# Peptides against a protein of PDB entry 8YR4, part 90

Target 1, 309 residues: chain A of PDB entry 8YR4
Amino acid sequence: PRGSPALQLVVLICLGLMGLERALNVLVPIFYRNIVNLLTEKAPWNSLAWTVTSYVFLKFLQGGGTGSTGFVSNLRTFLWIRVQQFTSRRVELLIFSHLHELSLRWHLGRRTGEVLRIADRGTSSVTGLLSYLVFNVIPTLADIIIGIIYFSMFFNAWFGLIVFLCMSLYLTLTIVVTEWRTKFRRAMNTQENATRARAVDSLLNFETVKYYNAESYEVERYREAIIKYQGLEWKSSASLVLLNQTQNLVIGLGLLAGSLLCAYFVTEQKLQVGDYVLFGTYIIQLYMPLNWFGTYYRMIQTNFIDMEN

## One batch from the design tools (peptide; made by RFdiffusion4, then SolubleMPNN)

Design b2_p16_4_s1 (from b2_p16_4, 14 letters changed)
Fold by OpenDDE base, seed 4:
Structure b2_p16_4_s1 (fold): chain B 309 residues (1-309), chain A 16 residues (1-16)
Amino acid sequence: as target 1 above (309 residues)
Amino acid sequence: LEEKLKEQEEEILKEL
């Protein structure tokens, strides 16, 4: 934001907090590993208690691995409110100025109130999506890259390859299945709107329906429209279950391959028992925000298509 | 656009 040095400082603090979240995503699994190793070695209570207390404090800062509930994320979100409001207001003023530059013929051909409502909602949606992409999608991709580098350097190149293949396959299948699912959702929404429009038309024409004793006929037509809607809803819901199950299978196969390889290296005394727990914890930590990636990819795709129309 | 945005908000709320 060029006009306020205070808002520029807040953006820099938010970027610093995003960097801290990335550091926490590496440190939390490492401290959990260290707890497991200290428990295995039967270390003295004082050393264990300090490591556990440090882990719990880092976990409080990180949150539930989704990055959505941690103290650092909440502080970032709180500080970002003023930046978002400044950005929203600037986009709203740009759209409003552009609407005033449009020809009188364009304004006479459209209800000015509908255009303004579409512009305001479009602005809020785009600003929300951009904030979401910057604060959830980009950080998750960064965590995957950091994870690949970490496992390649501190374990073996094979672990980095497993994580790379697993995450690449997960992202690719998420995109492909989400694009396929979007067709079923659009068909559902169009049939829902058609069913609602029929119900509204029947209720607006209530006197005519009563005059012809056509209530049973209108109810049966509405029932047929509901059955047709439910057939499309089932396809949409079943496609969501298929997406979630496909994602779970890819992560499960990656977790299986990596866990078996880690167990093998622990039996050869090349890795500690805590390193096995670290791998599982880190993969699960990457999986949690990735579940939302499909939903967000769909939202981004829908909004891009709605901006093109 | 209104219905699509409401459906997206309701979907986000159903997945939370």
Scores: peptide ipSAE 0.013, ipTM 0.515, DockQ to the pose 0.209
Fold by OpenDDE base, seed 3:
Structure b2_p16_4_s1 (fold): chain B 309 residues (1-309), chain A 16 residues (1-16)
Amino acid sequence: as target 1 above (309 residues)
Amino acid sequence: LEEKLKEQEEEILKEL
């Protein structure tokens, strides 16, 4: 943000908090490993209690699941509200000023409510796109890279390769299946709008429909439109299940290969029992935000298309 | 997961 040093400081603090979230994503599995190792060794209660307390504190900072419920994530989101509002207002004012520079012929050809709706969609699309890129997509890609580096350095190059192949295949299949799914969703949305328009037109012409006793005919035409919509909705929903199952299979294969390799190295006394638990916990932790990656990718793609229109 | 996906898709559609 050019012009407010306070907002620039807030952006730097938010970037620092994003870096802290990445560090927590590595530290939480490490502390969980250490608890399992201390339990296995029957370590003294004082060391165990300190490590458990530290783990619970780090887990509170990280949050559970998608990380969105963590204290650090909530603090980042809270601080970002002012930056988002500044960006939104700046984009809105730029669109509004540009609309006033447009020719009178352009304004006479469009209803004022349609012009306002285009301006609102443009503002929302830009602000939403930036938020999704900065807070969801980029951090998730960073966590994958950090994970590959961590496993390559602290375990064996084979673990880094398994994570790399698993995540690369996951991302590629997510993109390909999401692009395929987007066609079904567009067809569904077009048929939904056509079904809604038919219902609105029938209700606006209610007196004419009553005059001709055509109520049964309009209901049957609406039923046919609903059945056609539901056939497209089923294809959209079935394609979502296929995406989720494909993602689950890729992660399951990566988890299987890595867990077997961990178990083998534990039997050879090259790794501890806690390292097996760390690998499983870390892979599941990487999977949680990736499950939403298809939705984020689709939304980014939709917002780009809505900006071109 | 689909309900959470719909809820997040609706939250994201409300933030858009």
Scores: peptide ipSAE 0.018, ipTM 0.606, DockQ to the pose 0.098; fails the geometry check
Fold by OpenDDE base, seed 1:
Structure b2_p16_4_s1 (fold): chain B 309 residues (1-309), chain A 16 residues (1-16)
Amino acid sequence: as target 1 above (309 residues)
Amino acid sequence: LEEKLKEQEEEILKEL
């Protein structure tokens, strides 16, 4: 945002908080490892209590679960509201000015409410796309790269290779299966809109339908449209289950291979028991945001198409 | 995941 130094500072703070989240994603597993090692060594209570307290504090900052409900993420989201509002308003004003530059023939052919809905969808698509790219896609890719580097440097090159192969296969399959399923979702949405339009048209013409006693015929046509919709809905839902299961299998295989290798190195006394727990914890942490990657890809693809229209 | 995703898409679509 070139116009306000205050919003530029907020963007820099948000980028700093994103960097802190990446650091926390590495530190939290390390501290958890250290707790397990200290427990295994029967270390003095004071050292253990300090490391546990530090871990819990870092975990509070990081958050956990399907939503990053951590303090740092919430603070970032809160600070970003003003930047999002500025960006949204700027895009909305650009769309609005462009609409005023359009030919009178374009305006006469469209209802004002439809034009406004296109402007709102355009603003929403751009702001949504930017937020997902900056806060979900880029950080997830960064966490994968940081993970590969970390495992390659502090474990063995074989662990870095397993994570690289697992994540590259996961991302590739996620993209390919998501592109495949997007066809089914578009067909579903088109049939939903057609079914709804038919129902609305039949109800608006209810007097004519009553006059011809055609109620049973209109109900049967609506039933056929619903059955066709449900057939497309089933394909969409089944394709999602297939995506989720494929993702789960890839992560499961990566977790299995890496966990077995880690267990082997622990038996050879090259790694500690805590390092086994670190690997499992870190892979699970990488998996959580990756589950949403297919969704983000679909949303990105939809928003690009909605921006071209 | 899909319900939470529809809810998040709907929340994102309601906040947008």
Scores: peptide ipSAE 0.018, ipTM 0.585, DockQ to the pose 0.104
Fold by OpenDDE base, seed 2:
Structure b2_p16_4_s1 (fold): chain B 309 residues (1-309), chain A 16 residues (1-16)
Amino acid sequence: as target 1 above (309 residues)
Amino acid sequence: LEEKLKEQEEEILKEL
């Protein structure tokens, strides 16, 4: 960004966070290995508990298997919103100003049918995503139920309760926060449509704008509309980051409680080291589809709102 | 704009 030292600093911070994500991708497996080794060696509880807590903290920073739901990724995404908005606004203004410099012959050749074709490609993509989500939601819910039953039968009933409470809280918060963010998305889409309408009206009236030499005025009005849109877009995107972070916190707390309890039972020789590995693997396997479910649910809900407007 | 919004939604989906 050639104009704001603040945005350049944000880009550097985002690059630093991307480097940190790579470090976490190496550290998380190392700490997990160290837990397995300490459990195998029958290490003292204090050392084990510290290593487990450190692992869960690192896993909270990393997030899911892709790192996309981690605290560091969420912070990166949050900081990047301003850089994206600056870039988008600059490209939109360059396109809009260039369209006002184009010949009358180009404007007369403009077919309304291209806008309709873009909309139809929108709707077909949404329907495909809805079908994909339904086919992932039902299995994910089944896997959660199977997981709760499995942990309740083969582990102590406390593990089944932890999984149940964490999954129920995760799903409930996902729904509630998603319904909350829907209001911000609707407001964003309404302002996007208004900004688009203004651009279309200005370009349809190209001859009049040229006759009055009003190109600079129309560009500034479009800039103001984009700034207003970007204020709502920021709320929408920030609410998405908040949802992802809330989900990551619930996962982190569930993983912490269950991993500490499992490690404790292994130290008491009530469970084997293999049971700890099983618990951690199974919980991660349950959380991955849930993260995807939350993402796809958000996307579908977004796309349904985009279709209603 | 809708193609870019879709690319951004696809990028958000690919980053997820």
Scores: peptide ipSAE 0.014, ipTM 0.530, DockQ to the pose 0.094

Design b2_p16_4_s2 (from b2_p16_4, 15 letters changed)
Fold by OpenDDE base, seed 3:
Structure b2_p16_4_s2 (fold): chain B 309 residues (1-309), chain A 16 residues (1-16)
Amino acid sequence: as target 1 above (309 residues)
Amino acid sequence: LEEKLKKQQEEIESLR
């Protein structure tokens, strides 16, 4: 944000908090490993209690699941509200000024309500796209890279390779299946709009429909439109299940390969029992935000198309 | 998952 040093400082603090979230995503599994190792060694209660308390505190900062409920994520979201409002207002004013520069012929050809709706869609699309890129997509990609580096350095190069192959295959299949699925969703949305338009037209012409006793005919036409919509909805929903199952299989194969390799190294006394638990916990932790990646990718793609229109 | 995201998006929009 050019012009407000206060907002620039808030952006820097938000970037620092994003870095802290990445550090927490590595530290939480490490502390959980340490608890398992201390329990296995029957360590003294004082050391165990301190490590458990530290783990719970770090887990409170990180949050559960998608990390969106963590204290650091909530603080980041809270601080970002002012930056988002500034950006939204600036985009809205730019669109509004541009609309006033457009020719009278352009304004006479469009209803004022349609122009406002286009402006609102444009503002929402830009602001939404930026938020999804900065807070969801980029951090998730960073966590994957950090994970590959961590496993390559502190375990074995084979673990880094398994995570790399698993995540690369996961992302590639997510993109390909999401692009394929987007065709079914567009067809569904087009048929939904056509079905709704037919219902609205029938209701607006209610007197004419009553005059001709055509109620049964209009109901049957609406039923046929609903059946056609439901056929497209089923394809959209089935394609979502296929996406989720494909994602689950890729993560399952990565988890299997890595868990077997961890178990083997634990039997050879090269790794501790806690390292097996760390690997499983870390892979599941990487999977949680990735499960939403396909939906974020589609939303970003839709917002780009809505900006071009 | 889409229903959960839609609810989360509605929650984010209700906070706006």
Scores: peptide ipSAE 0.018, ipTM 0.572, DockQ to the pose 0.095
Fold by OpenDDE base, seed 1:
Structure b2_p16_4_s2 (fold): chain B 309 residues (1-309), chain A 16 residues (1-16)
Amino acid sequence: as target 1 above (309 residues)
Amino acid sequence: LEEKLKKQQEEIESLR
């Protein structure tokens, strides 16, 4: 936002908070490891209590695995409201200005309510896309990269490779299956709109339907449209279950391979028991935002299509 | 997840 130095400062603070969230995603597992190691060593209560208190404080800042409930995330979201409003208003004014530059023929062919709905969809799509890219997609990719680097440097190169292969396969399958699902969802939405339009048209022509005693015929046509819709809905829902199960399998295999390797290194006394817990905790933390990645990808794709219209 | 998403989408749409 070039127009207001105050909003630029807020953006910088939000970026700083995003960096802090990334640091917390690394520190929280480390502190949890340290607790497990201190418990294993039967360390003095004072050291343990300090480490536990520090962990709980960091966990409060981080929040749950979704990141949405943490203090830092909530503060970031709160500060971003003003930036979002500024961006939304700017996009809305640009769309509105562009609509006024369009030919009279374009305006005469469209109802004012339809034009406003297009403008609202456009503004909504742009602001939604930007928020999802900045706050969900980019941070998730950053957490994966940081995870690969961390495990490669502080564990063994094999752990970094497992995480890399697991996350790469997960992302690739998520994209491919989501693109495949998008076809079913579009078909479902198109059939839903067609079914609704038929119902509205039949009800608007109620007098004509009554005059010809065609009520039973209209009901049967509506039933056929519902059955067709439900067939498409089932395909959409079944494809979602398939996506979720595929994602779960990939993460499960990565967790299994890495956990077995970590357990082996602990038995060889190359790693501590806490390092096993760290690996499991960190992989679960990576999994939580990745579950939403397919949805974000779909939303991004939908918003791009809505911007091109 | 889809119900939570639908709720979040409905919340996002209701905030719009």
Scores: peptide ipSAE 0.018, ipTM 0.572, DockQ to the pose 0.100
Fold by OpenDDE base, seed 2:
Structure b2_p16_4_s2 (fold): chain B 309 residues (1-309), chain A 16 residues (1-16)
Amino acid sequence: as target 1 above (309 residues)
Amino acid sequence: LEEKLKKQQEEIESLR
């Protein structure tokens, strides 16, 4: 971004956060190994608890297996919104200004049919995503139930309760926050449609705009509409980051509580080291589909809203 | 260019 030192700083911070994500991808497995070793060596509880807490904190920063839902990734995504908006706005204004410089012959050749074809591709993608979500949601819910039963039967009932509370809270917050963000998405889409309509009307009236030498005025009006759109887009995108971070916090707390409890029982020789590995692996396995479910549910809901407008 | 930008926005939205 050649024009704003603030945006350049944000880009540098985002690059730094990407470097931190790479460091976390190495550190998280190391700390996990260290926990397994400390459990095997029957290390004192204080050292074990500190290592477990540090691991969970690092895992919270990293997020899921892809790191896409970690605190660092969410912070990067949040900061990147302004950079993306700046770039998008600049490209849109360049296209729009260039369209007003094009010949009348080009404008007369422009068919409205391309806009309809883009809408039809959107709808087909939604139907495919809905089917995929249904086929992922049902198995994920089944896996959660199986997991609760498994941990309740083979572990202490407290583990089953932790998993139940964590997953129930995760699902509930996912639904509630998604319904909340739907309002921001609808407002964004309405303003996007209005901004697009303004651009189309300006381009359809190209001859009139040229006759009055009003190209600069139409570009400025389009810029104002984009700025208004980007204000709503920011709210939508920020609400998405908030959802992802809320999900990450719930899973992080569940993982912390369960991992500490498991580690404690291993130190008391009530559980084996393998049971700790099993618990951690199973919780992560439950989290990954749930994260995708949340993403796809959000995407489907977005696409349904996009179809309603 | 508008179609590419819209497709890129849809791809970015699908990744989110």
Scores: peptide ipSAE 0.014, ipTM 0.513, DockQ to the pose 0.131
Fold by OpenDDE base, seed 4:
Structure b2_p16_4_s2 (fold): chain B 309 residues (1-309), chain A 16 residues (1-16)
Amino acid sequence: as target 1 above (309 residues)
Amino acid sequence: LEEKLKKQQEEIESLR
């Protein structure tokens, strides 16, 4: 934001907090590893208590691995409200100015209420898209890259390869299945709107329906529309279950391969028991935000389509 | 759009 040094400072603080979240995503599993190793070694209570307290504090800052409930994420979201409002207002004013520059012929051909609704959708779509990209998609991709680098450097190149293949396959399947699912969701939404429109039309024409004693006919037509809707809803819901199960299988296979390899290296005394726990914890931590990636990708696609119209 | 956002928010809350 060029016009306010205070908002520029807030953006820099938010970027710093995003960097801190990435550091916490690496540190939390490391501290959890250290707790397991200290428990295995039967370390003195004082050392264990300090490590546990430090872990709990870091976990409070990080949150539940989704990045949505941690203190740092909440503070970032709070500080970002003013930046979002500034950006939204600037986009709204740009759209409004552009609408005033359009020819009178363009305005006479459209209802003012439709133009405003398109402008509001455009503003919300742009602002939403940017927020999801910057705060959800980019951080998740960064965590995956950091994870690959970390496992490649501190474990073995094979662990980095397993994480790379697992996450690449997960992302690819998530995109492909989400695009396939989007067709069913569009068909469901169009049928929902058609069913609602039929109900509204029947109720607006209530006097005519009563005059012809056509109530039973209108109810049966509405029932048929509901059955058609439910058939599309089932396809949409079943496609979601298939997406979730496919994602779970990919992560499960990656977790299996990596856990077996880690267990093997622990038996060879090349890794500690805590390193096995670290791997499992880190993979689960990556999985949590990735579950939302399909939702974010779909929202991004919807927002792009809404901007093109 | 508000209903779609609300349904998406409810889908987001139901998965938490």
Scores: peptide ipSAE 0.014, ipTM 0.548, DockQ to the pose 0.215

Design b2_p16_4_s3 (from b2_p16_4, 15 letters changed)
Fold by OpenDDE base, seed 2:
Structure b2_p16_4_s3 (fold): chain B 309 residues (1-309), chain A 16 residues (1-16)
Amino acid sequence: as target 1 above (309 residues)
Amino acid sequence: LQEKLERLKKEIEEEL
């Protein structure tokens, strides 16, 4: 943000907090491993209690339970509100100034309420996209890279390869299946608009429909249009379930392959029981942001399609 | 309007 040193400082603090979240994503699984190893070794209560207390504190900072946001993420989100408001206001003012530069002929052809609705949707979409890229996409890619490096250095090159192949296949299939789904969504939106246009036209011609007693005929035509829409909606919804299931299968296969390999190395006494638990915990932790990534990537494509129409 | 919104998005991304 140019012109406010206070907002620049807030951006730097938010970037520092994002770096801290990446460190927590490595430390939390390590401390959980250490608890399992200390429990297995029947270590003294004082060492165990300190490690458990440290783990719970780190887990409070991280969050990442069943939808719980951590303290660091909440603090980042709170500080970012002012930056988002500055960006939103700047986009709104640029759109508004541009609307005033448009020809009188363009303004006469459109209702002021429609123009404002387009401006508000445009501002919300741009601000949402930027916030999503900065706070979800970039951190998720960083966490994957850090995960590959960590497993390659501290376990074995085979674990780094499994994580790399699993995440690469997950991202590739997410993109390919989402592009395939975009066709069904465009067809659904086109049929929704056509069904709505028929309903509006029938209601605007209400006097003519009533004069000919054609009410039953218009209702049956509207029913046929709804059935056709629901057939496309079902394809869109079923394609979403197929995407989610494909993603779950890829993560499940990666978790299976890595867990079997880890279990084998534990039987050979090359790894400890805690390292098995670390691998499972870390893979699940990488999956959570990726599941959100798939959802928001779908929302982004939706917003682009909804802006095209 | 979309092409201008995409250009405006790029200009804002370059100024952030």
Scores: peptide ipSAE 0.000, ipTM 0.330, DockQ to the pose 0.041
Fold by OpenDDE base, seed 1:
Parts: C-alpha cells; sequence; structure tokens
Structure b2_p16_4_s3 (fold): chain B 309 residues (1-309), chain A 16 residues (1-16)
C-alpha cells in the first residue's frame, strides 16, 4: 500500500508473523518428538516438565492443527483487517469509476441494483482471492518446501521423496479434479438461475396465469426445472465427495508408506520412537491447510463463474 | 472482465 507507511509496516509485521508460523510448524513437531524421547529414556522430571511447558506454549502460538485458531494467526488476521479494508475500498472505487465510464446503453439495459450487486460480488471475490492466496496458498506451499528440506536433511532422503511425491500428487489431483468439477458447477449455477428466472416470470404474470387457469401447467414446468436442477446438483455434490475421497486416499497412502518406513528405521535403531511420532504429526499438519486449498479453489472458481454471469 | 480483474489484481499487488 504505497499511500500509507502505517499500512506498509502492518504488511511487514504480517509477513514476519507468517514467517513465525512457518518456524512454529517445524518447532512444534520437534518439541513433541523430544517429549516422547525423554519419556522413553525416563529422563529427570525437571527436563521433561520444561520441555512439556515449552511445547504447550509453542502449541498455543501455533493453534490447534489448522493454524487458524492460534494466537499468531489471530494476531495476523486482526492486523490484516485494516489492509483488507484498504484493498477492498480501492477495488470498489476502481469498479465504481469503471462503471461510470461505461456507455449509457449498458446502464439502461441493467437495473442499478443488479449492477451494484455485481460490483459487490466482484470486490468480495477479488479481496477474498487475494487474502486466500497470501494467507493459505503461499504459506502451504512454503510449509511443503520446508517439510521436504527438513525431512531430506534430518531424516533419510527417502522420507523427503515420499513427502514430495505425496504432496505433488495431492496438488496435481486437486487441480485436475477441481477443473473437472467446475463444468458441473457452471451447469448447476446456470440451471439455478434459469429456474429462478422462470419462477419470477410466472409470479410476475400471475394475473395472466390465473385468467387462463394455467396454474397447474406452470407448477409442472417449475417441477421439471427443479428436477433438472437437482440432477445437476447431485453431479456437483458427488464430484465433491470424489475429490475429498481422492485427497484422503493420497494422504493415507503417503502416511502409510512414511509411517511403515519410520517404524522400520526405529526397529533398526537408526531413529528414535519420537521420530515416528514427529513424521505422523508433521504430515497431519500439512494435510489440514491442503484440505482448505481444495475448498477455496472451489470458492475462487465459483466467484469467477458468478462474475462471468 | 477476467483480464481486467487480473490486471487490477496485479496493479494492487504492485501498489502493496
Amino acid sequence: as target 1 above (309 residues)
Amino acid sequence: LQEKLERLKKEIEEEL
């Protein structure tokens, strides 16, 4: 935000907090590993109590697995409200200015309330998309890269390869299946709008419908439109279940392969019991933001489809 | 509209 040095400082603080969240995502599993190792070694209570207290404090800063409820994430979200409001207002004013530059024929063909609703949907979509890219997509990609580097440096290179293959396959399948689903969602939204338009037209012409005693005919046409909509809605919902199940299978296979490999290395005394728990905890931490990726990519595509219409 | 929205997004990212 070039116009406000205060907002630039807030952006820098938010970027610093994002870096702190990435550090916490590595440190929390390490401290949890250390607790399990200290418990296995029957270490002195003072060392164990200090490590547990430090872990709980770091876990409070990180939040409950999604990161969305952690103190650092909440502080970042709070500070970002002013930046989001500035960006939203700027986008809204640019859209509004552009609407005033449009031809009189465009304004006469559209109701002012519909134009305003398109502008509001546009601004909300852009600001939501930007916030999502900055706070979910980029951090998740960073956490994956940091995870691959960490497992490649501190574990056997085979663990880094499993995480790389699992996350690459997960991202690729998420994109491909979501692009495939977008066709069903576009068809559903188009049929929803057509069904709503038919209902509104029938109700606006209620006097004519009543004059011809055509009430039963209009109800049957509306029923056929609803059945057609529900057939498209079912395809959209079924495709969502398929996406979620495909994602769950990829993560499940990655977790299985890595957990078996960890267990094998623990039996060979190359890794400690805590390292097995670290791997499982870290993979689950990577999965939670990625599950949101599929949800928001859908929201993004919906908002783009809703702006094209 | 998408090209204008991407351009607007790029302008906003350059001004952030």
Scores: peptide ipSAE 0.000, ipTM 0.341, DockQ to the pose 0.040
Fold by OpenDDE base, seed 3:
Structure b2_p16_4_s3 (fold): chain B 309 residues (1-309), chain A 16 residues (1-16)
Amino acid sequence: as target 1 above (309 residues)
Amino acid sequence: LQEKLERLKKEIEEEL
């Protein structure tokens, strides 16, 4: 935002806080590992208590595994409200000025409420897409890259390869199954709109329906439209279950391969028991935001289509 | 029509 140095500073602080969240995502598993190792070694209470207190403090900053409940994430979200409001207002004013540049014939051919609805959809789609890209997609991809680098450097190249293959397969299957699912969801939404339009037309023509005693006929037509909708809804819901199960299988295979490899290296005394716990904790932490990735990808696609219309 | 439906849905949700 070129117009206000204060908002540029807030954007830089938000980027710094995003970097801190990425560092916390690495540090929290490391401190948890250190607690398990200190407990295994029967270390003195003073060293253990300091490490536990440090872990709890870092976990408070990170929050729960969604990251959204952490103090750093909440502070970032709070500071970003001003940037989002500035961006929203700028997009809204650009759309409004463009609507005033359009010909009188374009305005006479459209109802004022339809013009406002197009403006609101355009503004919400742009601001929503930007927020999803900056706060969900980019950080999740960064966490995956940091995870691959961390496991490759501190464990073995084999762990980095397992994480890379599992994440690449997970992302590819998530995209492919989400694109397939989007076709069923579009068909469902089109049939929902048609079913709703029939209900509204029947209610708007209520006097005519009463005059012809056609209430039973309109109810049966509405029932047939609901059954047709529910058949498409079932396909949409079943495709979501298939996506979630496919994701769960990829996670399960990654956890199995990596946990067996960790257990093997612990038996060879190359890794400590805490490193096994670190791997499991870190992998679960990487997959937690990825579970929502299919929802975010679909929302991004929907917002792009709503901007083209 | 969607605004009228959302208004009708809000009115129904306020009466329930």
Scores: peptide ipSAE 0.000, ipTM 0.338, DockQ to the pose 0.059
Fold by OpenDDE base, seed 4:
Structure b2_p16_4_s3 (fold): chain B 309 residues (1-309), chain A 16 residues (1-16)
Amino acid sequence: as target 1 above (309 residues)
Amino acid sequence: LQEKLERLKKEIEEEL
């Protein structure tokens, strides 16, 4: 943000907190591994209690693996409110200035209420998209890269390859299936708007409908529009389930392949039992933000579709 | 409007 050194400092602190979240995402599985190894070795209670307490403290800072509920993430989100408000206001003013630069012919051809609604949706979409990219997409990609590096260095190159292939396939399928799903969502939104327009038109013409005793006809016509909407809603919802199931299968296959390979290396005494637990825990930690990635990518596409209409 | 919002987004990302 140009012109406010205080907001620039807040951005730097937020970036530092994002770096701390990345460190926590590596440290939490490592401490959990260490607990499992200490339990296996029947280590002294004092060493175990210190490691467990440290793990719980790190887990409190990290949150539930989604990143969204951790103390560090909450502190980052709190500090970012002022930066987001500054960015939002700047976008609103730029949109408003641009609307004033548009030709009189463009303004006369549109209702002022539609223009304001497009501006408000535009501002919300841009600010939401930026916040999503900065706080969810970039961090998740960083966690994947850090994971590939970590598993390649401390386990075997095969583990890094499994994580790479699994996450690349997951991201690719998420994009492709979400783009396919967008067609069903556009059709659903168009039919929702058409159904709403029919209801409004019938209610505005209520006196005419009563005069002709056409109430039953308008109700049946509205029912047909609802049934058509529900058929499109079902396709949209079923496509969402298919996306979620495809994502779950990809992660499940990656978890299976990596867990079997890890179990094999543990039987060969090349890895410890705690390393098996680390792998499973780390993959689950990567999955949680990626599931949110699918949700937010869907919200972004919705906002773009809502701007085209 | 959408292309301009995407450009505005890029300019804001470069200024952040």
Scores: peptide ipSAE 0.000, ipTM 0.350, DockQ to the pose 0.042

